# Designs tried in a protein design run: peptides against a protein of PDB entry 7Q4I. Part 25

Target 1, 281 residues: chain A of PDB entry 7Q4I
Amino acid sequence: HENSTIAERLYSEVRVLCWIMTNPSNHQKKARHVKRTWGKRCNKLIFMSSAKDDELDAVALPVGEGRNNLWGKTKEAYKYIYEHHINDADWFLKADDDTYTIVENMRYMLYPYSPETPVYFGCKFKPYVKQGYMSGGAGYVLSREAVRRFVVEALPNPKLCKSDNSGAEDVEIGKCLQNVNVLAGDSRDSNGRGRFFPFVPEHHLIPSHTDKKFWYWQYIFYKTDEGLDCCSDNAISFHYVSPNQMYVLDYLIYHLRPYGIINTPDALPNKLAVGELMPEI

## One batch from the design tools (peptide; aimed at target 1 Y128 F214)

Design b2_p15_4 (made by RFdiffusion4)
Pose (drawn by RFdiffusion4):
Structure b2_p15_4 (pose): chain A 281 residues (1-281), chain P 15 residues (1-15)
Amino acid sequence: as target 1 above (281 residues)
Amino acid sequence: SQAEVDELKRFHENH
């Protein structure tokens, strides 16, 4: 048994819309498993694809397939969400079909922030954007105000926002958002441990690649060695998670528990004013 | 672009 009253209260107070980038080849192989595991825990779940599908109720974006059109799919998905869902949620998560998200921990992190604050959160990388950009695989989440500025202010101005559909989807949205005064939030916990992860848990708990010019150690905005200390007890996401591993993480996180060890929730911080972020770590 | 090249390199390193 579990008492989920606190999470149910946050479910209504912090509405999260999750959109999943997918393609027809992945509809059954990957996207289905996201819907059956963590996707159903979002306030609203949307599969963004290039083709329709009964099982997923997928939205067909006017965008071709291939890695060269991921940026186009991101622009069209946020335009679609602004057009049809801007008042349906407070927070708008982009995730791949190999992202795993603990949605309850996302609501915990987002609770103090105003949806009217122009901010987005994720795993923060240094290159290409002064204030940093968020890993597309770890998932990144935008405030309602961040979605408004992206669709209303950044997309119509080619100098602020790349008009071609090519490029690293996460780097490009990082540039458009910096160009419209959307803040790159700090998603670490109060102890400085990460919540958003671009790899599976093993890769962060046991870093095999050892600061040997590997891209991750160069890209990370906040320096850390990681290891057994890497990860928050309220981590939000992992990536490169196989469809089978979606169900395993669900079992180990939500079902399996050591008897007699009761997780006591940390108190929720007080709400913040518009434009305000939590004290820096 | 340079970012795309770097992305491709990251895919290789990851595998």

Design b2_p15_4_s1 (made by RFdiffusion4, then SolubleMPNN; from b2_p15_4, 11 letters changed)
Fold by OpenDDE base, seed 2:
Structure b2_p15_4_s1 (fold): chain B 281 residues (1-281), chain A 15 residues (1-15)
Amino acid sequence: as target 1 above (281 residues)
Amino acid sequence: SEEEEEFKKMLEELE
């Protein structure tokens, strides 16, 4: 007896294309589990690989495999999306094959924004890019306009976007997007809690799991708390999620319910005009 | 990021 009316509305009004970064060796090991869990809640799900897989719906991009090719794969993935799918969605999520995403929470975050606003969201890091960049592992979501600017304005210009396929893909896309005035949005909730996370829930929820010298604390763009207050009630993503953990999370989030507790969703915020952002907390 | 990749490697080694 679940009421999904608002979620269904958002599914229609905030269309999300999810593309998953994967490789042929991970099609069966990891990617298929994304497809069987959270990926089914995307409006469109595409696996970006170097080999075609009809069962997985994987696309063979003209790139090599290996960590040194991730940036190349990201560029080709968005080129492919722009050419074939730019009108199939309003927002375009990149995730890894070990990222878990609560798509409904992402739609909630994105609802007030126009897809014609040049903006993207994720776990914002402060190094290397002035406005910040979004963690690759946590996943990041581009508006339709952001994709357009990236593919049409940034990629063709070596001065704006790195032509080589080497480099950290998340940093490189962050540089490119900044250069075409795509804004690095604030994905935090109204309480200032993060929504995109580059680690598993355990690493964020358990205080002092990492020491103060851990790189994450130096990289995070916004101040964050440890413990239960680390994460939004409407958290969107976690990284380094094993295939088994994906099924566990699916069960915990979508099936397991504490009897007698009814969660009434907050009212949707007002929609923003094109170019407007939510006020920073 | 490089740091994320290093962390991933560390996690993979622990598995």
Scores: peptide ipSAE 0.188, ipTM 0.821, DockQ to the pose 0.190
OpenDDE base, seeds 1, 3, 4, 5: peptide ipSAE 0.180, 0.175, 0.172, 0.165; ipTM 0.821, 0.819, 0.817, 0.816

Design b2_p15_4_s2 (made by RFdiffusion4, then SolubleMPNN; from b2_p15_4, 10 letters changed)
Fold by OpenDDE base, seed 1:
Structure b2_p15_4_s2 (fold): chain B 281 residues (1-281), chain A 15 residues (1-15)
Amino acid sequence: as target 1 above (281 residues)
Amino acid sequence: SKEEEDLEKIKKELE
């Protein structure tokens, strides 16, 4: 027997709109598998594409396809969200069509924060942006106020936000958000363990899997370890997850149980005031 | 993103 009372409460109180970065060639190959797995646990799920797909709930944004247009697609996606869906959720997650997300863990992280606080979360990287920026692949989540500031204050001003569609989308949005005083939050758990991951679990869990010269170790904003202590017990996302692995993860996380082990969730923290962040770890 | 731009390099380094 399963008790999901607290998860149901958080589903109601911490509403998440998930938008998935995809393209027409990936609607069937990747995006539909997101919809059939972790995406079904979002309060609202939208696929941002260049072509409409009613079966997928894909939106045709006025952008071209290709890696050089990802920033353009991100801008148009958030413009679309602001115009049509800003009141449908409290938090707005960007993920790729090969990102897997445990939405319940994200709601847990977000619970104490006001959606009117200008903040966003993800896997924080330190280069290019003073306060850091969030990894595009790991996915990042904006508060409602962050979306408002991005769309209304940043995007219309070329001095605050890059007007062309070139550049790394995660860096560019990070610059824009910083320029409108949206804070790059700390997504680590109370033990200082990360929750958003730009690679598959295997790459984080296996000690010495990568060379210390690997760029990731120079980019990560907070100190992190490899091995079992790399990742929060309440991890939120992993990247480069194949469609098949999404179903595996869904089974392992939501269905497979070790008999006789009961996990009692920690108490929810107190709500923060508007503009207040959790203490640094 | 950095991950997307360097996907091939990432794969090689993670092998």
Scores: peptide ipSAE 0.060, ipTM 0.745, DockQ to the pose 0.262
OpenDDE base, seeds 2, 3, 4, 5: peptide ipSAE 0.052, 0.053, 0.050, 0.059; ipTM 0.744, 0.747, 0.745, 0.756

Design b2_p15_4_s3 (made by RFdiffusion4, then SolubleMPNN; from b2_p15_4, 11 letters changed)
Fold by OpenDDE base, seed 1:
Structure b2_p15_4_s3 (fold): chain B 281 residues (1-281), chain A 15 residues (1-15)
Amino acid sequence: as target 1 above (281 residues)
Amino acid sequence: SEEEEELEKLLKELK
């Protein structure tokens, strides 16, 4: 027998809108598999595309397709969310159509924070942005106030936010958010282990999987290790997850159980005041 | 990021 009482509570109290970055060619190939797996655990799920798809719940944004338009699509996606969905959730997750997310773990991380706190979380990188920015592939989550500041204060001002659609999407939003005093939060658990990951679990879990000269080790904002200690027991996301692997992960995380092992969740932390962050680890 | 996109290309080539 399964007891989901605390997960149900968090589903109600920590409402998450997930928007998925996709394109028309990936609606059937990738996006529908997000909808059939982890996306069903979001309070609201929207696919941001250049073409409407009623079966998928895809929105046609006024942007072109191609990698050089990802920043443009992100701007239009958040404008659309602000216009139509800002009150439908407390937190707003961007993910790719090959990102897998354990939404319950994200709700647990977000629980103490006020959605009126100007903050966002993800896999923090240190280059280009003083406070850091969040990896696009790992997915990142904005508070409701962060979305408001981004759309209302940053986007209309070319001095605060890049007006053209070129550039690295994650870097550009990171610059914009910093310029309106949205804080780049620390998503690590109480043991200092990461929760958002820009690669598949294999790349993080296997020691010496990558050369230490690999760019990732120079980009990570916080020190991290490879191996089993790389990742929180409450990890939130992984990137480059194939459609088939999404179903595997869904089975492993939500269905497969080692018989006789009961995991008792930690107590929820106290709620933070507006503007307050968790202590640094 | 641009670097993540390069990795994605590399990983696709290795498959």
Scores: peptide ipSAE 0.026, ipTM 0.694, DockQ to the pose 0.196
OpenDDE base, seeds 2, 3, 4, 5: peptide ipSAE 0.011, 0.031, 0.020, 0.020; ipTM 0.507, 0.728, 0.646, 0.653; seed 3 fails the geometry check

Design b2_p15_4_s4 (made by RFdiffusion4, then SolubleMPNN; from b2_p15_4, 12 letters changed)
Fold by OpenDDE base, seed 3:
Formats: structure tokens, C-alpha cells, sequence
Structure b2_p15_4_s4 (fold): chain B 281 residues (1-281), chain A 15 residues (1-15)
């Protein structure tokens, strides 16, 4: 009773490798729940850790654990991907072990773009990096060319990319990518609504009595609204999603259906040339 | 991540 023909086509044409930022203490607590939910919809799923776990399919990167090592782990993760998996996918998603991703919606967003275009997408923030950078928690996706430039051109040059492992992971990769002319794309839909979110759905959908001085409003690159108009119908990711909430989201998105309501997908857009971006709204 | 760090700081202040 389900037609997934278009989704299956995009699964083949827009191949996504997902790597999950985790640590040994979270293999069982968090990471395995990613594997059992949204992670199974990636073309390739890898957990990046400091310890190997064959059951989880976790890789032991040569990094220490702790908050101050996240940037180091990101660098080693992409080095590992470039060495072993660069041809296994077209797009390369970083997510945390508490990020939930609707991979089909990401494939839809990425469809018109060439993986040879040096571009990456996510929730764009405006501080520290001129073109902006993508929120680490919301997850961000690099094209194959972006990964190549990051690993081959940026990482080996201390003038282009920070050599030590300290600093905010998402800011540092944003600086490196800008320095090798990887473009910070616009992930918003045609109505100007966001697709990558650094918080749980509840915090975006429900107007908060949050002070206008809340840091998030100073960090967002594009103007956004609260409430029902906050989020695209084709939203891609949410952050701070508990293991239990991942199963709830999986059920709500992929299983629960209102009887008598059918969804008709929009037509796929035309593919862009290499180096071309969608027009800004 | 930068936002996680900031969020944790806010949570500590609210505790």
C-alpha cells in the first residue's frame, strides 16, 4: 500500500554516506539507536569514535575523547572517509549521535546539485566566518568535491586549516572550507523555510517565551520565524533528539498515516551545472 | 559544537 518509487530512485542517484560523531560511552546509549532508526536509510553508515565496535560498525579514530577533541575527531573522520569511502557516496553527512535526519528530504534538496560542486549544506550561522558556517548539531552535508578540498587542500596547510584539535568543531571546519572556496549553500526551501535545525522539533514549532537576546537569534544566518512557519514540509534534521524520541519520530514520519490523506510529491527540479547554485530567495 | 556549548551554558545558568 506504499509507493516508494521516487524515493528508491533518489536513493540510487543521490548516494549519502552518513558518519555519526560518537564516543565509547555512547555506543550503546545513543549510537545504536541511530543505527536502528534513521541511519538505516543512509547508503553507508559509519560511527566515528575512539574505540572500535564491530556490532555498531564504529571506527576507532586516532583521537582523544572529550569536548576539546571534537575538531580533531572531525578532521580524522573526513580523512578516514576520503581514504576509504570517497567513491562510496556523492554526499557526506556529519551528524551527532543525538541528531535525527530524514534522509529522503536531504536527497530531495541535494538532487539538483552536482557532487563535483564544492558546496556544503546545513543550518547556516553567521558569526566567525564571512560566508557563514553550518551548525554542528543540526548536521551538515558536504559534496564529494568539498570533502576532497577539505582533506587534500585545506587540512595539510596550517594557514588554511587549524592544525591543533582545539576550537569549536563546526566553526573550524567552516573556516577551512571557506579558505578552499567551498560554498556555504542555502538549505531553505522555496518558501524560505529552514530544513536543518539545531534543536528538537518542539523548540522550533512552539513559539517560545525565549528572550530576543537568546544567542540563536544572533547566530542564524537567514531570518526565520517561530511556530508552524518555522520549518519546511521537507525538513531534514533536528538536534537533541533522545534515543526514545528517535523511535517516536521514525513511527510518526514513516508509519503513522492519517487515513484518506495521500501525499503527492512535487516534480524534481532541473539539475544544475557543476559550480551552479540555486538562486537565493 | 558551538551551539551545544552555548546551550549547555544556558542550562547551567537555569539550574
Amino acid sequence: as target 1 above (281 residues)
Amino acid sequence: SEEEKLFEEILKELS
Scores: peptide ipSAE 0.031, ipTM 0.711, DockQ to the pose 0.223
OpenDDE base, seeds 1, 2, 4, 5: peptide ipSAE 0.031, 0.031, 0.007, 0.029; ipTM 0.718, 0.703, 0.518, 0.709; seed 1 fails the geometry check

Design b2_p15_5 (made by RFdiffusion4)
Pose (drawn by RFdiffusion4):
Structure b2_p15_5 (pose): chain A 281 residues (1-281), chain P 15 residues (1-15)
Amino acid sequence: as target 1 above (281 residues)
Amino acid sequence: SQAEEDEEKMREENE
């Protein structure tokens, strides 16, 4: 048994809309398993694709397939969400079909922040954007105000926002958001441990690649060696998670527990004013 | 672009 009253209260107080980038080849192989595991825990779940599908109720964006159109799918998905869902949620998560998200921990992190604060959160990388950009695979989440500025202020101005549909989807949205004064939030916990991860848990708990010019150690905005200390007890996301591993993480996180060890929740911080972020770590 | 090239290199390194 579990008492989930606290999480149910946050479910209504911190509405999270999750949109999943997918394609027809992945509808049954990957996107289905996201819907059956962590997707159903979102306030609203949307599969963004290039084709319709009964099982997923997938939205067909006017965008071709291929890695060269991921940026186009991101722009069209946020335009669609602004057009049809801007008042349906406070927070708007972009995730791949190989992202795993502990949605309850996302509501915990977002609780103190105003949805009118122009901010987005994720795993923060240094290159190409002064304030940093968020890993597309780890998932990144925008405030309602961040979605308004992206669709209303950035997309119509080609100088602020790349008009072609090519490029690294996460780098481009990082540039458009910096160009419209959307803040790159700090998603680490109060102990400085990460919550958003671009790899599976083993890769962060046991870093095999050892600071040998591997891209990750160069890209990470906040320096860390990682290891057994890498990860928060309230981590939010992992990536490169196979469809089978979605169900395993669900079992180990939500079901399996050591008897007599009761997780006691940390108190929720007080709400913040519009434009305010938590004290820096 | 430079970012696309770097992304491709990251995919290769991951493999």

Design b2_p15_5_s1 (made by RFdiffusion4, then SolubleMPNN; from b2_p15_5, 8 letters changed)
Fold by OpenDDE base, seed 1:
Parts: sequence; C-alpha cells; structure tokens
Structure b2_p15_5_s1 (fold): chain B 281 residues (1-281), chain A 15 residues (1-15)
Amino acid sequence: as target 1 above (281 residues)
Amino acid sequence: SKEEEDFKKFLEELK
C-alpha cells in the first residue's frame, strides 16, 4: 500500500548517473553490494575501476591503482562520462564503494535546480578552496553543466586544473571547479541540517561522540550540531558504510515501517532559473 | 585522502 508517485516523478525528472569509485579487489567485496542496494535506485550506475567487469558494469579507466591515483581516476571518470553519458542524466554523483546514498533525497534536493546551472553539492569543507570543496567520502554531485565545464574547460588547462594525478581528489576537483566558476552549493535542508555526511550515521548522531579538537569541526563549512539535530530528515549520504550495513540501511529506510505512521512529503519547491541558487540558510 | 587518514586516526583514538 505504498504510494511512490512523487518519487517516480522525480526519478524521471531528476535523472542521476551514479559513478562509484572502486578497484578490482573491491568488485566483489564492496561494489557488488552497492549495486544490490542503493545503486539500483540511480538512473544509471557505473563502477569506475582499472579493470572491466561486465557483471558489475565496471569500466576500466586508464589509471593505476592506489590511493595516489584517486585524482587520476576522478578525472578519467568524468572524461568517460562526458564522452559517453553526458546526455544520459542531469546530475552526476561521485560516490565511494563504501558510501551509502538515499537517491530519492538527493533528487528532492536537486529538483529546483537546472542541470544547466554550473553547480555541485556535497558535504562542504572550508580549507584550501575559497568557496569550499565537497568531501570525497560523502560523495558529491555535479550538474551536467558542471561536468561540461570540468572536462572541457578545466581539465585541459594546467593553470586551472592539476595535470598530474597526485593530491587529495576532493580538494583538487574543488579547485578545478572553482576555477571554471562552478558554484559550491549549499546542500543543507530548510532547517539548516546537513544532507551529505563523511562518516557513518553513528558518528554524527551520538552526542559528544567526537572531540571538538577533531579536524572535522575545523573543516566543515557550515556550523553543524551533533545528535538528532545533526542530520536532515532527508539525509542523502553516509560514508564508511560496510557492505553488511548497506543491507541494514536498505531495510531500515525502504522496508521497515512503523505501523500507523504515514509521512506526507513536503510540497516541491518552485524550479529555479538557470544560474539561480536557493537562498543560503 | 586527508579525510580518510584522519578518520582512521580518530577511530584508533576512540579505542
């Protein structure tokens, strides 16, 4: 007796291509579980790897393996997307193979925005990049125009985008995007609560779980609380989610229901013009 | 990434 009419509408109107950062050793260990859980709710799901896997739908990018090649993979992934899939979606999500994403909540956030607006969303950090950058682990989503600018304008210019494959992937793409005037959007909900999270729910939800000296509190762009007020009711992502936890989250979010409680979704906001952003909270 | 490395250190400190 579930009514998914609005979710189905958003699935068609807010098309999301999800690409998953992975490697051959994680195809079976991690990536497969993404495909069997939240990844199935993307309009298109691609696993970006160094080896092809037809069962997984993994692409072999021309990059080496290792933590020092993450930036290289990101560049090649978006080049691949631009060449083969730029018209297959409106929005392009990067996630890790241990990121869990509630895609419906992401579509809700993205609904008012034009995909022709040069913008991207995620968990915004303040260091290194003036406008901020999005946490790599929490996942970040680029508009179609942002992808175009990144691939066509930024990547070919060493002055705008780092040409080598070294560096922090999320910082480097953040620098590149800023240099081509792609805006770092505000992903918070109308109550000012975050939607993209670089850690597991437990680390955000438990009061006083982290020391205030922890780097995260110095990195967050927007002030955030801990406990139940940490997170939007429409949270989008969590990081460091184990394969087993993905199935648990899938069950809790999409199957488990408290009997007699019916959630009425908020009305969809008005669509924004190209280049227009929602007011910051 | 810096985030991953720092998070791992954080987890170790919680033990």
Scores: peptide ipSAE 0.033, ipTM 0.721, DockQ to the pose 0.214
OpenDDE base, seeds 2, 3, 4, 5: peptide ipSAE 0.032, 0.031, 0.030, 0.032; ipTM 0.722, 0.711, 0.706, 0.724; seed 5 fails the geometry check

Design b2_p15_5_s2 (made by RFdiffusion4, then SolubleMPNN; from b2_p15_5, 8 letters changed)
Fold by OpenDDE base, seed 5:
Structure b2_p15_5_s2 (fold): chain B 281 residues (1-281), chain A 15 residues (1-15)
Amino acid sequence: as target 1 above (281 residues)
Amino acid sequence: SEEEKDFEEMLKELE
């Protein structure tokens, strides 16, 4: 009773490798629930850890644990991907073990772009990096060319990429990517609404009289509103999603249906040339 | 870092 023809087409044409940032203490508590929910919709799913777990498909990277090693883990994760999996996908998503992702919506956003275009997408923040950088928790996706440039051109050069493992993970990769001319893309939909979110849906959907001095409002690269207009109908990710809420979201998004309502998808846009971005909104 | 401070503030708000 469900027609998924377009989604199946995009699954084949817009291949996504998802790597999940995790640690050994979270393999059972968090990571396995990603694998049992949204992670199963990735073309390839890998958990990046410090310990191997064959049941989870976790890789033991040569890094320590703790917040101060997150940048180191990200570098080693992409090195591992480049060495073993660079041809297994067109796009490479980083997510946390408490990030929920609607992969079909991400494929829809990525469809017009060439994976040979040096670009990456996510929730763009404006401080520290001139072109902006993508929030770590909301997840960010690199093109195949972006991964190549990061691993081959940026990482080996201490002048382009921080050599030690300290620093804010998302800021540091943002600096490195900028230094090798990987573009920080605009992930907003045609109505100017965001797709990658660093918080749970409730935080974005419910207008609050939150202090406008809250760091988030100063960090967002593109102006956004609260309420129903906060989020694209084709939103891609949310952060701080508990294991239980991942199953709830899976049910709500993929199973629960209002009887008698049929959503007709918009036509796919034309594909862009290598190096071309979507026009400004 | 400023980023880390902001992260900690975010955690407090989300709790």
Scores: peptide ipSAE 0.404, ipTM 0.873, DockQ to the pose 0.513
OpenDDE base, seeds 1, 2, 3, 4: peptide ipSAE 0.026, 0.021, 0.086, 0.024; ipTM 0.688, 0.659, 0.784, 0.675; seeds 3, 4 fail the geometry check

Design b2_p15_5_s3 (made by RFdiffusion4, then SolubleMPNN; from b2_p15_5, 7 letters changed)
Fold by OpenDDE base, seed 5:
Structure b2_p15_5_s3 (fold): chain B 281 residues (1-281), chain A 15 residues (1-15)
Amino acid sequence: as target 1 above (281 residues)
Amino acid sequence: SEEEEDAEKFLEELK
């Protein structure tokens, strides 16, 4: 009954390697559920850990565990990808083991861009980094050229990239990427709505009387509204998604259908030249 | 990150 011709085309033309930040204690509790849900729609799926797990396809990185080692794990993860997998994909997504991703929507956003363009996308925050940086929890995606610049140009230079493993991983990679002229892209749709979200859908969709002093409103790079206008119809990611909610989201997005309603996809945009970005909205 | 800690606190407050 379903016509997936365009999605299949994009699966072939916009290849995505997803790497999942995890630890040995979460292999069975969280990471396994990523593999059984949205992770199966990546062209390649790798779990980055401190212990090997052949059932999960987890890699043992030479790092310690704990929040203070997340930056170290991110550096080693991208080194591993560059050494073993740089030609296996065009785009390289970091996600947490409690991030949910609609990979087809990410391919749609990425379609016009060249993988040789030094760019990355996610939920853009404004502090600490002049061009902004992408929230770690919402997940962020690097072009192949961005990965190359990060690993080859930034990481070996302590002046460009922090050599120790301390600090917020998303801020630190954001600093490193800026220092090698990787552009912090705009992931918003044509209506100016976000696609990468650092919280669950409920927190974005329901106007909460959240104090306007809440850090999120001070950190978000682009102004966004709460409610139905918060989120693109082609949203890509949500964070703090429990293992059970991953299966619920898989059902709602890929199986549940309103009878008699057919959604026709928009036409694909023209492809951009190397180094070209989409026009500002 | 400081952001994760603030997010966790916020999520706890929303529960």
Scores: peptide ipSAE 0.027, ipTM 0.696, DockQ to the pose 0.228
OpenDDE base, seeds 1, 2, 3, 4: peptide ipSAE 0.024, 0.025, 0.024, 0.024; ipTM 0.688, 0.678, 0.676, 0.682

Design b2_p15_5_s4 (made by RFdiffusion4, then SolubleMPNN; from b2_p15_5, 11 letters changed)
Fold by OpenDDE base, seed 4:
Parts: structure tokens; C-alpha cells; sequence
Structure b2_p15_5_s4 (fold): chain B 281 residues (1-281), chain A 15 residues (1-15)
């Protein structure tokens, strides 16, 4: 009894390739559950690993495992995407195997932007990178042009992009993207509420007010509120989502409905020209 | 990620 006409339109007009950062030990434990929940709503879903898994659709990248290789894996993942899938989508989302994403909300955010605009979105952090960088755990989405610039212009140049595989992958890609003039976009909604979140909903929705020294307050690029006003009604992602919680979120978001309440979607914004961004709030 | 690193460091400081 659902009318998904607008969602179907956006599915066709705002094509998203999702690549999931995973490893062989997590194929069954975590990645499979992404595939069975939110990952099925991507236009294309690829799992980036060190071992091939045909059941999962996992790709074996030529990288080692471990946190110290995440930057290397990220570089190889985007190289793989550029070589094989650059025309299969308009936008390219990185997520972890414990990230949950509402892809429809991401399409809504991305709708006005041209894929040829060098831009990427996520939960913007302020340290280390002048324009900011996007939190790895919350997931980040690159335009097709951003992927092109990253792979073709940044990666081959050690002055623009770190050749070593060490370092935090989200910071390092942020540096590389800045060096090729890919803009760190503002993913907040019209009310200034965030859409990409580095924690589970519970951590954002419940005011803790107790620890002003919490690292998040020093890292977040835009001022954020706690409690119910923390999060957009069109939130896109949450991190540290357990496999079981993925199914819970899938049920709550897509199946559970309060009887007699019907939501009317907002009108789509006007499309922007190539290179144009929405005004920051 | 830097996010995860920051969280881990914070949790270590709380212990």
C-alpha cells in the first residue's frame, strides 16, 4: 500500500554505487547483513575485501588486512571503481560493514547536484584538512567527477596524495581531494540538521550534556545540537550498527508505520549547474 | 578511520 513513485524516480536519476569496506573475516558476520538490508537499495553494491566472495559480490583488492591498510584499500577500491564502474553510477558511496544508510535520503540530498561537480559529502570534520574531511565511519559519497579527479589526478602524484598506505583513510582521502579541488560539501538539511552520523541513533538522540570534552565536539565541522534536534528527518547514515541492529533499523524505517499517519514528501529542489553548491547554513 | 581512532583514544582516557 505504498506509493514509491518519487523514490523510484530518484533511484533512476540519482544512481548510487555503494562500496563496502570489509575483510574476509567479516563477510559472513557483517557484510552479508549489509547486503540483506540497506545495501539492496543501492543501484550497485560492491564489497571491497582482500578475498573474492562470489556469494557476497566481494572483490579481492591487492592489499593486506588491518587498520594500517585501510588507506591502501580505499585507494585500490576507488581505482577499481574507476576502471570498471565509473559509468555505472553518478555517485559513489563508501561505507563500512557496520554503517547503515538510508539510500533514498541520500538521493534526495544529492538530487540538485551535478555528478560532474567535483564534490563529496558526509559527516564533515574540521581537524587536519582546511576545508574539512568526511568521517570514514559515517560514510562519504563522491561525485563521478570527484572519483575521476581522485584516481586520475591525485593518486598518481605523491605531492597531492600520500603514496604510503599508512594513515587514517578518511583524513588522507580528504587531503587528496582538497588538493585536486574537490569540494567538501555541506550535507545538512535546510534546518541545519546533520544527515551523516558517526554513531548509532541512540548516541545522537539522547543528550549526554555530561562530557564537554568528548572528542566529537572538537571534530565536528558544523555546530550540532543534541537530542531530537540533532538529526534530520531525512538522515542518511549511522555508524557502529550491529548486524542485528541493521534488521531492526530496516524494519523501523521501511516496515513499521503508525496507522493513519501519512507523510507528504517535500518538493524536489531545483537542479544546480555544474560547479554550483547549495548555500551553507 | 580518524573517527574510530578518536573514539578509541577517548575511551582509553576515560579508563
Amino acid sequence: as target 1 above (281 residues)
Amino acid sequence: SEEEKAMEEFLKELK
Scores: peptide ipSAE 0.467, ipTM 0.904, DockQ to the pose 0.263
OpenDDE base, seeds 1, 2, 3, 5: peptide ipSAE 0.468, 0.438, 0.464, 0.433; ipTM 0.905, 0.900, 0.904, 0.897; seed 1 fails the geometry check

Design b2_p15_6 (made by RFdiffusion4)
Pose (drawn by RFdiffusion4):
Structure b2_p15_6 (pose): chain A 281 residues (1-281), chain P 15 residues (1-15)
Amino acid sequence: as target 1 above (281 residues)
Amino acid sequence: HLEEDMELITEQNEE
């Protein structure tokens, strides 16, 4: 048994819309398993694809397939969400079909922030954007105000926002958001442990690649060695998670528990004013 | 430069 009253209260207080980038080849192989595991825990779940599908109720974006059109799919998905869902949620998560998200921990992190604060959160990388950009695979989440500025202020101005549909989807949205005064939030916990992860848990708990010019150690905005200390007890996401591993993470996180060890929740911080972020770690 | 970096990242991830 579990008492989920606290999480149910946050479910209504911190509405999260989750959109999943997918394609027809992945509808059954990956996207289905996201819907059956963590996707159903979002306030609203949307599969963004290039083709329709009964099972997923997928939205067909006017965008071709291929890695060269991921940026186009991101622009069209946020335009569609602004057009049809801007008042349906406070927070708007972009995730791949190989992202796993603990949605309850996302509501915990977002609780103190105003949805009118122009901010987005994720795993923060240093290159190509002064304030940093968020890993597309770890998932990144925008405030309602961040979605408004992206669709209303950045997309119509080609100098602020790349008009072609090519490029690294996460780097481009990082540039458009910096160009419209959307803040790159700090998603680490109060102990400085990460919440958003671009790899599976083993890769962060046991870093095999050892600071040997591997891209990750160069890209990370906040310096860490990681290891057994890497990860928050309220981590939000992992990536490169196989469809089978979606169900395993669900089992180990939500079902399996050591008898007599009761997780006591940390108190919720007080709400913040518009434009305000939590004290820096 | 960004495209090259993305390719390098893919390669390193495969290794």

Design b2_p15_6_s1 (made by RFdiffusion4, then SolubleMPNN; from b2_p15_6, 7 letters changed)
Fold by OpenDDE base, seed 1:
Structure b2_p15_6_s1 (fold): chain B 281 residues (1-281), chain A 15 residues (1-15)
Amino acid sequence: as target 1 above (281 residues)
Amino acid sequence: KLEEDYEKILKQLKE
């Protein structure tokens, strides 16, 4: 006796295109499992690869494979989206083939924002980019206007966006987006808890899992806690999730229920005007 | 650890 009325409303009003970064060797090993789990909850799901796969809905981008081509693949992916799919969604999520995403929680976060606002969200890191950039592994979501600015204004200008395919993908897109005044949004919930996570839940939930010298603590833009207070009740993503763990998470989040506990969702916030952001916490 | 891979990638790909 599940009531999904609000989730269904958000599915229609906050349309999300998810594109998955993958390669031909991972089509069966990883990408297929994304499609069979959280990817099915996207309004549109596309796998960006170097080889076409009709069963997977994979697109062959004109890029090579390897770590040095991730930036190139991201540029071509968004060019492809802009050309073919810019009106198919309001928001455009990049995720890896080992990222797990709770799409309903992302829609909830995005609901008040206009897709015409030049903004993007994710796990914000502070180095290299003044306003910060979003961690590639945690996944990041661009508004339709952000995609437009990225593809039309940033990519064609070598002064605004790196023309070669080398560099850290997430840093480079962060630089490009900043240069066209796309804002790095705050994805934290009303309690200041993060929603996008660059590691598996275990690494965030277990206190003292890493020492204070671990690079992550120097990279995070916002102060974060470890343990149960690390993560929003409406967390959106986790990274380094194995194919098997995707099915476990799907079961735990969408099927397993503690009998007699009913969660009442918070009221939806008021919609923001174009260009308006939620106050930072 | 998998967590350390990101920093290594950044160092390798940083100009």
Scores: peptide ipSAE 0.182, ipTM 0.815, DockQ to the pose 0.097
OpenDDE base, seeds 2, 3, 4, 5: peptide ipSAE 0.022, 0.167, 0.116, 0.180; ipTM 0.654, 0.808, 0.787, 0.823

